# Peptides against a protein of PDB entry 3T7K: the designs that were tried, part 88

Target 1, 248 residues: chain A of PDB entry 3T7K
Amino acid sequence: KAEKILARFNELPNYDLKAVCTGCFHDGFNEVDIEILNQLGIKIFDNIKETDKLNCIFAPKILRTEKFLKSLSFEPLKFALKPEFIIDLLKQIHSKKDKLSQININLFDYEINGINESIISKTKLPTKVFERANIRCINLVNDIPGGVDTIGSVLKAHGIEKINVLRSKKCTFEDIIPNDVSKQENGGIFKYVLIVTKASQVKKFTKLINDRDKNETILIVEWNWCVESIFHLNVDFTSKKNVLYQKK

## One batch from the design tools (peptide; made by RFdiffusion4, then SolubleMPNN)

Design b2_p16_7_s3 (from b2_p16_7 with P2A F14Y)
Fold by OpenDDE base, seed 4:
Structure b2_p16_7_s3 (fold): chain B 248 residues (1-248), chain A 16 residues (1-16)
Amino acid sequence: as target 1 above (248 residues)
Amino acid sequence: SAIEEALNSNESIYDP
């Protein structure tokens, strides 16, 4: 069926998209449309796997979903596109109007607002955002919304190597892991990095660390600090936004 | 900004 539908075009584009969708196409695509998209070099995957070499995200806007956040870790993310690209493409293809010599849809017309060339360019960097920020090992409280697995997966995609899950009520100083990063001369390295959800956790962890390791650097942030860093593909250590506690 | 809007959203980390 797809071949018959596409036969009316003299030339088919190859978009070379390996994509996931978030916040759109929840019902998926029918078999014919999937085949059409495949013939156009558009492959849509259900889940993110590194082996698939994904290069595209479809979303209506910037989202804080796992898929969207992880898409910014693609190597590179080539395109962040609105679902209207697919909609318009399929609409044009299914249109019974006269012999279209070619498909006239430009990917660049469907860019997600706020994902600009600057962001895309950063996905071409050899390092991940948290790697560049000298954040290798973090402590994550177990009561984080979204769950430690999902949050951890996002963080790992962005260069955090080790995620230590803290049981906030039972943890001791010995349960807190240091951010084991070699001191770079010009970079603010925090020995202890923690993602927490509550002010009580800030008080607890600051006390535990300061009582046992008094002169060490501490960064305690909320999840939104990570999200913002991912969206910008840059950690701004000058910003106090979403920072709950900082000791340099 | 679109980023600020996303940061201020109550969207789940999961797709609905």
Scores: peptide ipSAE 0.560, ipTM 0.950, DockQ to the pose 0.940
Fold by OpenDDE base, seed 1:
Structure b2_p16_7_s3 (fold): chain B 248 residues (1-248), chain A 16 residues (1-16)
Amino acid sequence: as target 1 above (248 residues)
Amino acid sequence: SAIEEALNSNESIYDP
């Protein structure tokens, strides 16, 4: 059926998209439309797997969903597109107007607002955002909204190698792991990095660390600090936004 | 900005 529909076009584009969707297309696509998209070089996957070499995300806008955040870790992310790309494409293909010999849809007309070439270019870097920031090992409180598995998965996609989950009510100093990175001369490395949800956790962890390891560097942030760093594909250590405690 | 709007969103980390 898809072949018959596409036979009216003299030349078919190959978009070379391996994509996931977030905040759109919840009901998926019918079999014919999937086949059409496949013939145009558009493959849509349900989940993110490294083996699929994903290069595209469809979303109506910038979202803080797991899929959107992880899409910024693609190697590279080639396109971040609005769902209207697929909608308009399929509409043009299904159009019975006999005179359309070519599919004329430009990917650049469907870019997600706020995902510019500067962001896209950073996805071509050989390192991940937290790797560049010298954050390898973090401590994550167990009561974080979204759950430690989902949050941890996003953080790992962006270069964090080890995630230590802290039981906030029962943890001791010995439960807190150091950020095991080589001391670089410029002092920008935090020995202890923690993601917390509450002010009481800040008080607890600062006390535990300062009582046992008084002269060490500490960074305590909210989840939004990580999200903002991901959206910009850059960690700004000069910003105090979403930083709850910092000791250099 | 679109980024600031997303940061201020209360949307779930999961797709519905």
Scores: peptide ipSAE 0.558, ipTM 0.950, DockQ to the pose 0.929
Fold by OpenDDE base, seed 5:
Structure b2_p16_7_s3 (fold): chain B 248 residues (1-248), chain A 16 residues (1-16)
Amino acid sequence: as target 1 above (248 residues)
Amino acid sequence: SAIEEALNSNESIYDP
């Protein structure tokens, strides 16, 4: 069926997209449309796997979903596109207008607002955002919205190697892991990095660390600190936004 | 900005 539909076109574009969708196309695509998209070099995957070498995200706007956040870790993210790209493409292909010898859809017209070339260019860097920020090991409270697995997966995609889950009510100082990074000459490395959800956790962890390791550097942030860092593909250590406690 | 809008959103980390 797809071949018959596409036979009306003299030349087919190859968009070379390996994509996931977020905030759109929840019902998926019918078999014919999937075949059409495949013939145009558009492959849509249900989940993010490193082996698939994904290069594209479809979303209506910038989202804080796992898929969107992880898409900014693609190597590289080539395109962040609105779902209207697919909608208009399929509409044109299914159109009964006999005179269309070519598909006239430019993917550059469908860029997600706010995902600019500056962001795209950073996805070509050999390092991940938290790697560049010298954050290798973090402590994550177990009561974080979204769950430690999902949050942890996003953080790992962006260069965090080790995620230590803290049981906030039962944890002791010995449960807190240091951010074990080699002393680089140019950057304040925080020995303890924690993502927390509540002010009570800040009080607890600051006390535990300061009582046992008084002179060490501490960074305690909210999840939104991580999200903002991901969206910008840069950590701004000068910003106090979403920082709950900082000791340099 | 689109980023600020996303930061201020109450969207779930999961697709619905």
Scores: peptide ipSAE 0.558, ipTM 0.950, DockQ to the pose 0.944
Fold by OpenDDE base, seed 3:
Structure b2_p16_7_s3 (fold): chain B 248 residues (1-248), chain A 16 residues (1-16)
Amino acid sequence: as target 1 above (248 residues)
Amino acid sequence: SAIEEALNSNESIYDP
């Protein structure tokens, strides 16, 4: 069926997209449309797997979903596109118009607002955003919204190697892990990095660390600090936004 | 900005 539909075109583009969708196409695609998309070099996957070499995300806008956040870790992310790309493409293909010479859909017309070439270019870097920021080991409170597994998975995709889950009510100083990074001259190196949800946790962890390790550097942030860093593919250590406690 | 809107969003980390 797909072949017969596409036979109306003299030339077919090869878009070379390996994509996931977030915030759109929840019902998926019918078999014919999947076949059409495949023949145009568009493969849509249900889940993110490293082996699939994904290079594209479909979303209506910038989202804070796991899929969207992880898409910014693709190597590289080639395109971040609105779902209207697929919608318009399929509409054109299914149109009852006689022999069309070419499909006239330009990918660049469907870019997600706010994901510019500067962001896309950073996905070509050999390092991940938190790796560049010298954050390898973090402490994560167990009561974080979204769950430690999902949050941890996003953080790992962006270069965090070790995630220590803290039981906020029962943890002691000995449960807090240091960020084991060699001192580099030009980067803010924090010995202790923590992601927390409550002001009470800030007070608790600050006290525990300062009582036992008085002169060490501490960074305590909210999840939004991580999200913002991911969206920009850059950590701004000069910003106090979403930083709950900082000791340099 | 689109990023600021996303940061202020109450959207779930999970797709619906």
Scores: peptide ipSAE 0.558, ipTM 0.950, DockQ to the pose 0.940

Design b2_p16_7_s4 (from b2_p16_7 with P2E F14Y)
Fold by OpenDDE base, seed 1:
Order: sequence, then structure tokens, then C-alpha cells
Structure b2_p16_7_s4 (fold): chain B 248 residues (1-248), chain A 16 residues (1-16)
Amino acid sequence: as target 1 above (248 residues)
Amino acid sequence: SEIEEALNSNESIYDP
């Protein structure tokens, strides 16, 4: 069926997209449309797998979903596109009235607002955002919204190597892991990095660490600090936004 | 900004 529909075009573009969707196309696509998209070099996957070498995200806007956050870790993310790209493309293809000899849809007309070339260019870097920030080992409280597995998966996609889950009510100093980064090359390394949800956790962890390691560097942040760092593909250590405690 | 809007959103980390 797809071949018959596409036979009216003299030339077919190859968009070379390996994509996931978030905040759109929840019902998926019919078999004919999937076949059409495949013939145009557009493959849509249900889930993110590293082996698929994904290079595209479809979303209506910037989202804080797992898929959107992980898409910024693609190597590289080539395109962040609005779902209207697919909608308009399929409309043109299914149109009986338009004796279009060619598909005339430009990917650049469908960029997600706020995902600019500066962000896209950073996805070509050989390092991940937290790796560049010298954050390799973090402590994560077990009561974090979204769950430690999902949050941990996003963080790992962005260069966190080790995630230590803290049982906030029962943990002791011995349960807190250091951010073991050997290379002091480019700026202040925080020995202890923690993601917390409550002010009481800040008080607890600062006390535990300061009582045992009085002169050590500490960074305690909210999840939004991580999200913002991911959206910018840069950690701004000068910002106090979403930082709950910092000791340099 | 679109980033600030996303940061201030109450959306789930999961797709609905």
C-alpha cells in the first residue's frame, strides 16, 4: 500500500531520522504510515536503546519527560522536531489533489522552540554534561519523585557513572559516597554531590558530612538543577538556582 | 524562556 501511495512522487527524500516521540503520537501510527515513513528514512522507536543510535526527538515543546531529557544525550541529537513535521508530511503524501512531483517539507521549519543550534552542537561533544562538570558519583535520596530508577537512568545517560541511593531516614555518613574524580583539571570538584527533595535532608546530610569530613566540598541540589543542566547541556556552577547547599 | 517554562511545569517524567 505504501509503495502505491508513494509512486506518484518522482523523488523521495531520505530524512535519515531514528526517532522517539514524547508528549505526542501516543496512539502510534498505522502500518501504512509507518511503512511510508520508513521509505522516507524516518524510523520511530517506542523506547530509547543505545544500540538504535537515535538522532531525533519528536515533541510539541521542551518537556521534562525521561525521553526528552535522554534525547539530549544522543550522539549526536541531529534534530528536535515538532510533531507537525510528521503530520504535514503525511498530509502531503495522502493528498489526492496535489499533483506534487516532490515532497516539499523542510525539517528546519519544524524545530522545537528553545532547542537551538548551540544546544544541538553540544550533543556532538565527546563527553556528557555531568562528565564535563566532574560529577561522576552522586547520592540520590530514595523518595525522589519519578523514582530512583527513572531519575538514575536519565543521570547515567548524561554521564553519571555511579548512583548511590540513600535511605534518607536511616542513612549514616558511611552510606554517603564520595564523587571520586581523580582529575582536578578544570575547576572545583565537589567531593560530595547529593540530589535531595526536602530541607530536612539538607540539614541531615550537611551535618553528617561536616561532622566527619569538616573541610570537604559539598553540593546539594534539587532535581531541577539536573534538569536545567541537561536542557542547557552545561552546568553553571555560578548559579544558585535549585542549589540547596554549597560548600567550596 | 521555553526552558524556564519546562522547569516550572508540573508534567510527569513519564509520557501519559
Scores: peptide ipSAE 0.549, ipTM 0.949, DockQ to the pose 0.930
Fold by OpenDDE base, seed 5:
Structure b2_p16_7_s4 (fold): chain B 248 residues (1-248), chain A 16 residues (1-16)
Amino acid sequence: as target 1 above (248 residues)
Amino acid sequence: SEIEEALNSNESIYDP
């Protein structure tokens, strides 16, 4: 069926997209449309896997979903596109009225607002955002909204190697892991990095660390600190936004 | 900005 539909075009574009969708196309695509998209070099995947070499995200806008956040870790993210790209493309292809010899849809017209070339260019860097920030090992409270697995998966996609889950009620100093990074000359390395949800956790963890290791550097942040860092593909250590406690 | 809008969103980390 797809071949017959596409036979009216003399030349087919190859968009070379390996994509996931977030905040759109919840019902998926019918078999014919998937086949059409495949013939145009558009492959849509249900889940993010490194082996698929994903290079595209479809979303209506910037979202804080797992898929969107992880898409910013693609190597590179080539395109962040609105779903209207697919919608308009399929409409054009299925149109009986258009004696179009060619498909005239430019993917650059469908860029997600706020995902600019500066952000896209950073996805070409050889390092991940938290790797560049010298954050390798973090402590994550177990009551984090979204769950430790999802949050942890996003953080790992962005260069955090080790995630230690802290049980907020029973946690002791011995449960807190250090951020084991070699002292690079040019960057303040925080020995303890924690993502927490409550002010009570800040008080608890700061006390535990300061009582046992008074001279150590501590960074305690909210999840939004991580999200903002991901959206910018840069950690701004000068910002106090979403920082709950910092000891340099 | 679109980033600030996303940061202030109550959107779930999961797709619906």
Scores: peptide ipSAE 0.550, ipTM 0.949, DockQ to the pose 0.932
Fold by OpenDDE base, seed 4:
Structure b2_p16_7_s4 (fold): chain B 248 residues (1-248), chain A 16 residues (1-16)
Amino acid sequence: as target 1 above (248 residues)
Amino acid sequence: SEIEEALNSNESIYDP
C-alpha cells in the first residue's frame, strides 16, 4: 500500500533519521505510515538503544523527559524536530490534490525552538557534558522523583560512569563515594558530588563530609542543575542556580 | 527562554 501511495512521486527524499518521540505521537503510527516513513529514510524507535545509532528526536518543545534528555547524548544528534515535520510530510504524501512530483519538506523548518545549531554541534564532541565537567562518580539520593534508575540512566548517557544511591535516612559518611577523576591541571574537580531533593539532605551530607573529610571540595545540586547542564550541553560552574551547596 | 520554561515545568520525566 505504501509503495502505491509513494509511486506518484518521481523522486523520494532520504531523510536518514533514526528517531525517538517524546511528548508526541502517543498513539503511534499506522502500519502504512510507518512503511511510508521507512521508505523516506525515517525510522522511529520506541526506546533508546545505543545499537540503533539514533540521531533524531521528535518533540513539540524542549522537554525534561528521559527520552529528550538522552537524545542530547546522541552521537551526534543531527536533528531535534517538531512532530509537525511528520504530520506535514504524511499530509503531503496522502494528499490527492498535490500534483507534486516531489516531496518538498525541509527538516530545517521544523527545528525545536531553543535547540539551536550550537547545542547540536556539541553533540559531535568526543566527550559527554559531565565528562567534560570532570564529574565521573555521583551520589544520588534514593527518594529522587523519577526514580534512581531513570535519573541514573540519563546521567550515564551524559558521561557519569558511577552512580551511588544513598539512602538518605540511613547513610553514613562511608556510604558517600568520591568523584574519582584524574586531576586535570586546570579544572576544578569536586571530590564529592551529590544530587539531593531536600534541604535536610544538604545539611546531613555537608555535616558528614565536613566532619570526616575536612577541606574537601563538595558540590550538592538539585536535579534541575543536571537538566540545565544537559540542555546546554555545558556545565556552568559560575552559576549558583540549582546549586544547594558548594565548597571549592 | 525555552530552556527556562522546561526547567520550570513540572512535567514527568516519563512520557504520558
Scores: peptide ipSAE 0.550, ipTM 0.949, DockQ to the pose 0.903
Fold by OpenDDE base, seed 2:
Structure b2_p16_7_s4 (fold): chain B 248 residues (1-248), chain A 16 residues (1-16)
Amino acid sequence: as target 1 above (248 residues)
Amino acid sequence: SEIEEALNSNESIYDP
């Protein structure tokens, strides 16, 4: 069926998209449309796997979903596209207008607002955002919304190697892991990096650390600090936004 | 900005 539908076109583009969807296409695609997309070099996957070498995300806008956040870790993310790309493409293909010899859809016309070339270009870097920020090991409270596994998975996708989950009510200083990064001369390295959910945790962890390791650098942030860093593919250490405690 | 909108969103980390 798909072949017959596509036979009316003299030339078919190869978009070379390996994509996931978030915030769109919840009902999926019918078999014919999947086949059409496949013939156009568009492969849509249900889940993110590193082995699939994903290079595209479909979303209506910038989202803070796991899939969207992880898409910014693709190597590279070639395209962040609105679902209207697929909609318009399929509409054009299913159109009975005999005179359409070519598919005239430009991917660049369907870019997600706010995902600009500057962001896309950073996905071509050999390093991940938190790797560049010298954040290798973090402490994550166990009561984080979204769960430690999901949050941890996003953070790992962006270069955090070790995630230590803190049981906030029972943890001691010995449970807090240092961010084991060699001092680079030109970058503020925080020995302790923590993601927390509430002010009481800030008070607890700052006390535990300062009582046992008084002169060490501490960064305590909210999840939104990580999200913002991911969206920009850059950590801004000058910003106080979503920073709950900082000791340089 | 679209980023700020996303940051202020109450959207779930999971797709609905």
Scores: peptide ipSAE 0.549, ipTM 0.949, DockQ to the pose 0.901

Design b2_p16_8_s1 (from b2_p16_8, 6 letters changed)
Fold by OpenDDE base, seed 2:
Structure b2_p16_8_s1 (fold): chain B 248 residues (1-248), chain A 16 residues (1-16)
Amino acid sequence: as target 1 above (248 residues)
Amino acid sequence: MEYDIGLNEKDQELPA
């Protein structure tokens, strides 16, 4: 029983982690280790649900997985940790070395490379990354690799309210939705935001929009533009990277 | 107990 194993410690830390895992622990944990982790205030969930108030991600590195991308939308993400934190913790706890009166594992020693305090601090902001960028409604092509549901779910986690799926071969101008945002005086607000996969789609959508709504602002990007924006928790409108078409 | 580290069929990186 976990209680007997933990009884050798005079004081137990409470890590207060509500976590999901990506790129690790797919086989889960044994019953004893789950109980140990729970007594240390570490709760691991299989899926992301808003009701669970998740604050932690376990991953070996920065990953482009659905879970990792969504973890950057946690409110806040307190910790992004390597799986070695759990491994070393359990090893220390199971160690029969009599002299361990305390668990001496610091969370900060297990931070995922590239997730720094600057990124963590941005997860404490009251708004999501795309909300701050005045992107609330987007158009997404139906042939996007990874699927519209997964991509859409990630985008919604980061503040996109409405995702319109475009049937690239059959869509007309009337199928394209505007980005309905309040006019801020000094903000680069794009009326039409589109995520596309091919240069032919850029040509099609730019023509459709410019022929019917000539003076409107257009942003056409690749999925990687969204990913980079999520990883930085900031939209850089000065960067041309992953931007296929921009009309200010 | 040995724990798994790495991606699997259900936990994959989204394509570029």
Scores: peptide ipSAE 0.629, ipTM 0.957, DockQ to the pose 0.911
Fold by OpenDDE base, seed 4:
Structure b2_p16_8_s1 (fold): chain B 248 residues (1-248), chain A 16 residues (1-16)
Amino acid sequence: as target 1 above (248 residues)
Amino acid sequence: MEYDIGLNEKDQELPA
């Protein structure tokens, strides 16, 4: 059926998209539309797997979803597109108007607002955002909204190698892991990096660390600090936004 | 075919 529908076009574009969707197309596509998309070089995946070499995200806007956040870790993210790209494409293909010899849909017209070439270019870097920031090992409180698995998965996608989950009420200093990064001369390396949810946790962890390791560097942030860093594909250590405690 | 646009129960924004 798809072949018959596409036979009216003299040339078919190859978009070369390997995509996931967030905030759209949860119900998926019918078999014909999937086949049409496949013939156009558009492959939609349900889940993010590194082996699939995903290069595209479909979303109506910038979203704080797991998929969207992880899409910024693609190597590279080539396109962040609005779902209207697929909608308009399929509409054009299913259109009975005789004279369409070509599919005239430019994917560049469907870019998600706020995902610019500067962001896309950073996904071409050989390192991940937190790797570039010298953040490889973090401590994450177990009561983080969204859950440690989801949050941890996003963080790992962005170059955090080790996530230590802290039981905030029961943890001791010995439960806190250092950020094991070789001192590169030019970057403020924090020995202890923690993501927390509450001011009480800041007080607890700062006390635990300062009582046992007084001279060490500490960065305590909210999850939003990570999100902002991901959205910008850059860690701004000059910003105090979402930083709860910092000791250099 | 109607295409769904929006978040759902399985595809939600992570909290702040």
Scores: peptide ipSAE 0.630, ipTM 0.957, DockQ to the pose 0.917
Fold by OpenDDE base, seed 5:
Structure b2_p16_8_s1 (fold): chain B 248 residues (1-248), chain A 16 residues (1-16)
Amino acid sequence: as target 1 above (248 residues)
Amino acid sequence: MEYDIGLNEKDQELPA
């Protein structure tokens, strides 16, 4: 069926998109539309897998979803597009009235607001955002909203190698892992990096660390610190936003 | 076919 529909076009574009969707297309596509999209070089995946070499995200806007946050870790993210790209494309293809010899839809007309070329360009960097920030090992409290698995998966996509889950009520100093990174000459490395949810946790962890390792560097942040870092693809250590405790 | 736009139960924004 798709072949017959597409046969009216003299030339078909190859968009070369390997995409996931967030905030759209949860009901999926019909079989004919999937075939059409595939023939146009548009492959939609349900889940993010590194092996799929994903290069595109469809979303109506910037979202704090797992998929959207992870899409900023694609290597590279080539396109961040509104779902209207697919909708308009399929509408044009299914239109009987348009004696169009060609599909005339430009990807650049459907860019997600706020995902600019500066952000896209950073996804071409050989390193991940937290890797560039010398954050390799973090401590994450077990009561984090969204769950440790989801949050951890996002953090790992962005270069955090090890996530230690802390039982906030029962943890001791021995449960806290150091951020094991080689001292680079010019970068402030925090020995202890923690993501917490409550002021009581800040008090607890700062006491535990300072009582046992008094002179060490500590960074305690909220999840929003990570989100902002991901959305900017940059860690700003000069910002106090979402930083709960910092000891240099 | 109408296509859905919006979040659903499985696709939610992570809380603050």
Scores: peptide ipSAE 0.630, ipTM 0.957, DockQ to the pose 0.916
Fold by OpenDDE base, seed 1:
Structure b2_p16_8_s1 (fold): chain B 248 residues (1-248), chain A 16 residues (1-16)
Amino acid sequence: as target 1 above (248 residues)
Amino acid sequence: MEYDIGLNEKDQELPA
């Protein structure tokens, strides 16, 4: 069926998109439309897998979804597109009225607002955002909204190697892992990095660390600190936004 | 065919 529909075009574009969707297309596509998209070089995947070499995200806007946050870790993210790209493309293809010899849909017209070339360019860097920030090992409280698995998965996609889950009510100093970064090339390495949700946790962990490992560097942040770092593909250590405690 | 745009129960923004 798709072939007959596409046969009216003299030339078909190859968009070369390997995409996931967030905030759109939850009901999926019909079989004909999937075939059409595939013939145009648009492959849509249900889940993010590194093996798929994903290069595109479809979303109506910047979202704090797992998929959107992880899409910024693609190598590279080539396109962040609004779902209207697919809608308009399919509409044009299914239109019998337009004697269109060619599909005339430009990807650049459908860019997600706020995902600019600067962000896209950072996805071409050989390192991940937290890797560049010398954050390899973190401590994450077990009561984090969104769950430790989802949050941890996003953080790992962005270069955090080890996530230690802390049982906030029962943890001791011995349960807290150091951020083991050997290369102090840039004076911004924190020995202890923690993501917490409550002020009581800040008080607890600062006390535990300061009582047992005096004078060490500590960074305690909210999840939003990580999100902002991901959205910018840069860690700004000068910003106090979403930083609950910092000891340099 | 109308395609859906929006979040659903399985595709939610991570909380603040």
Scores: peptide ipSAE 0.629, ipTM 0.957, DockQ to the pose 0.912

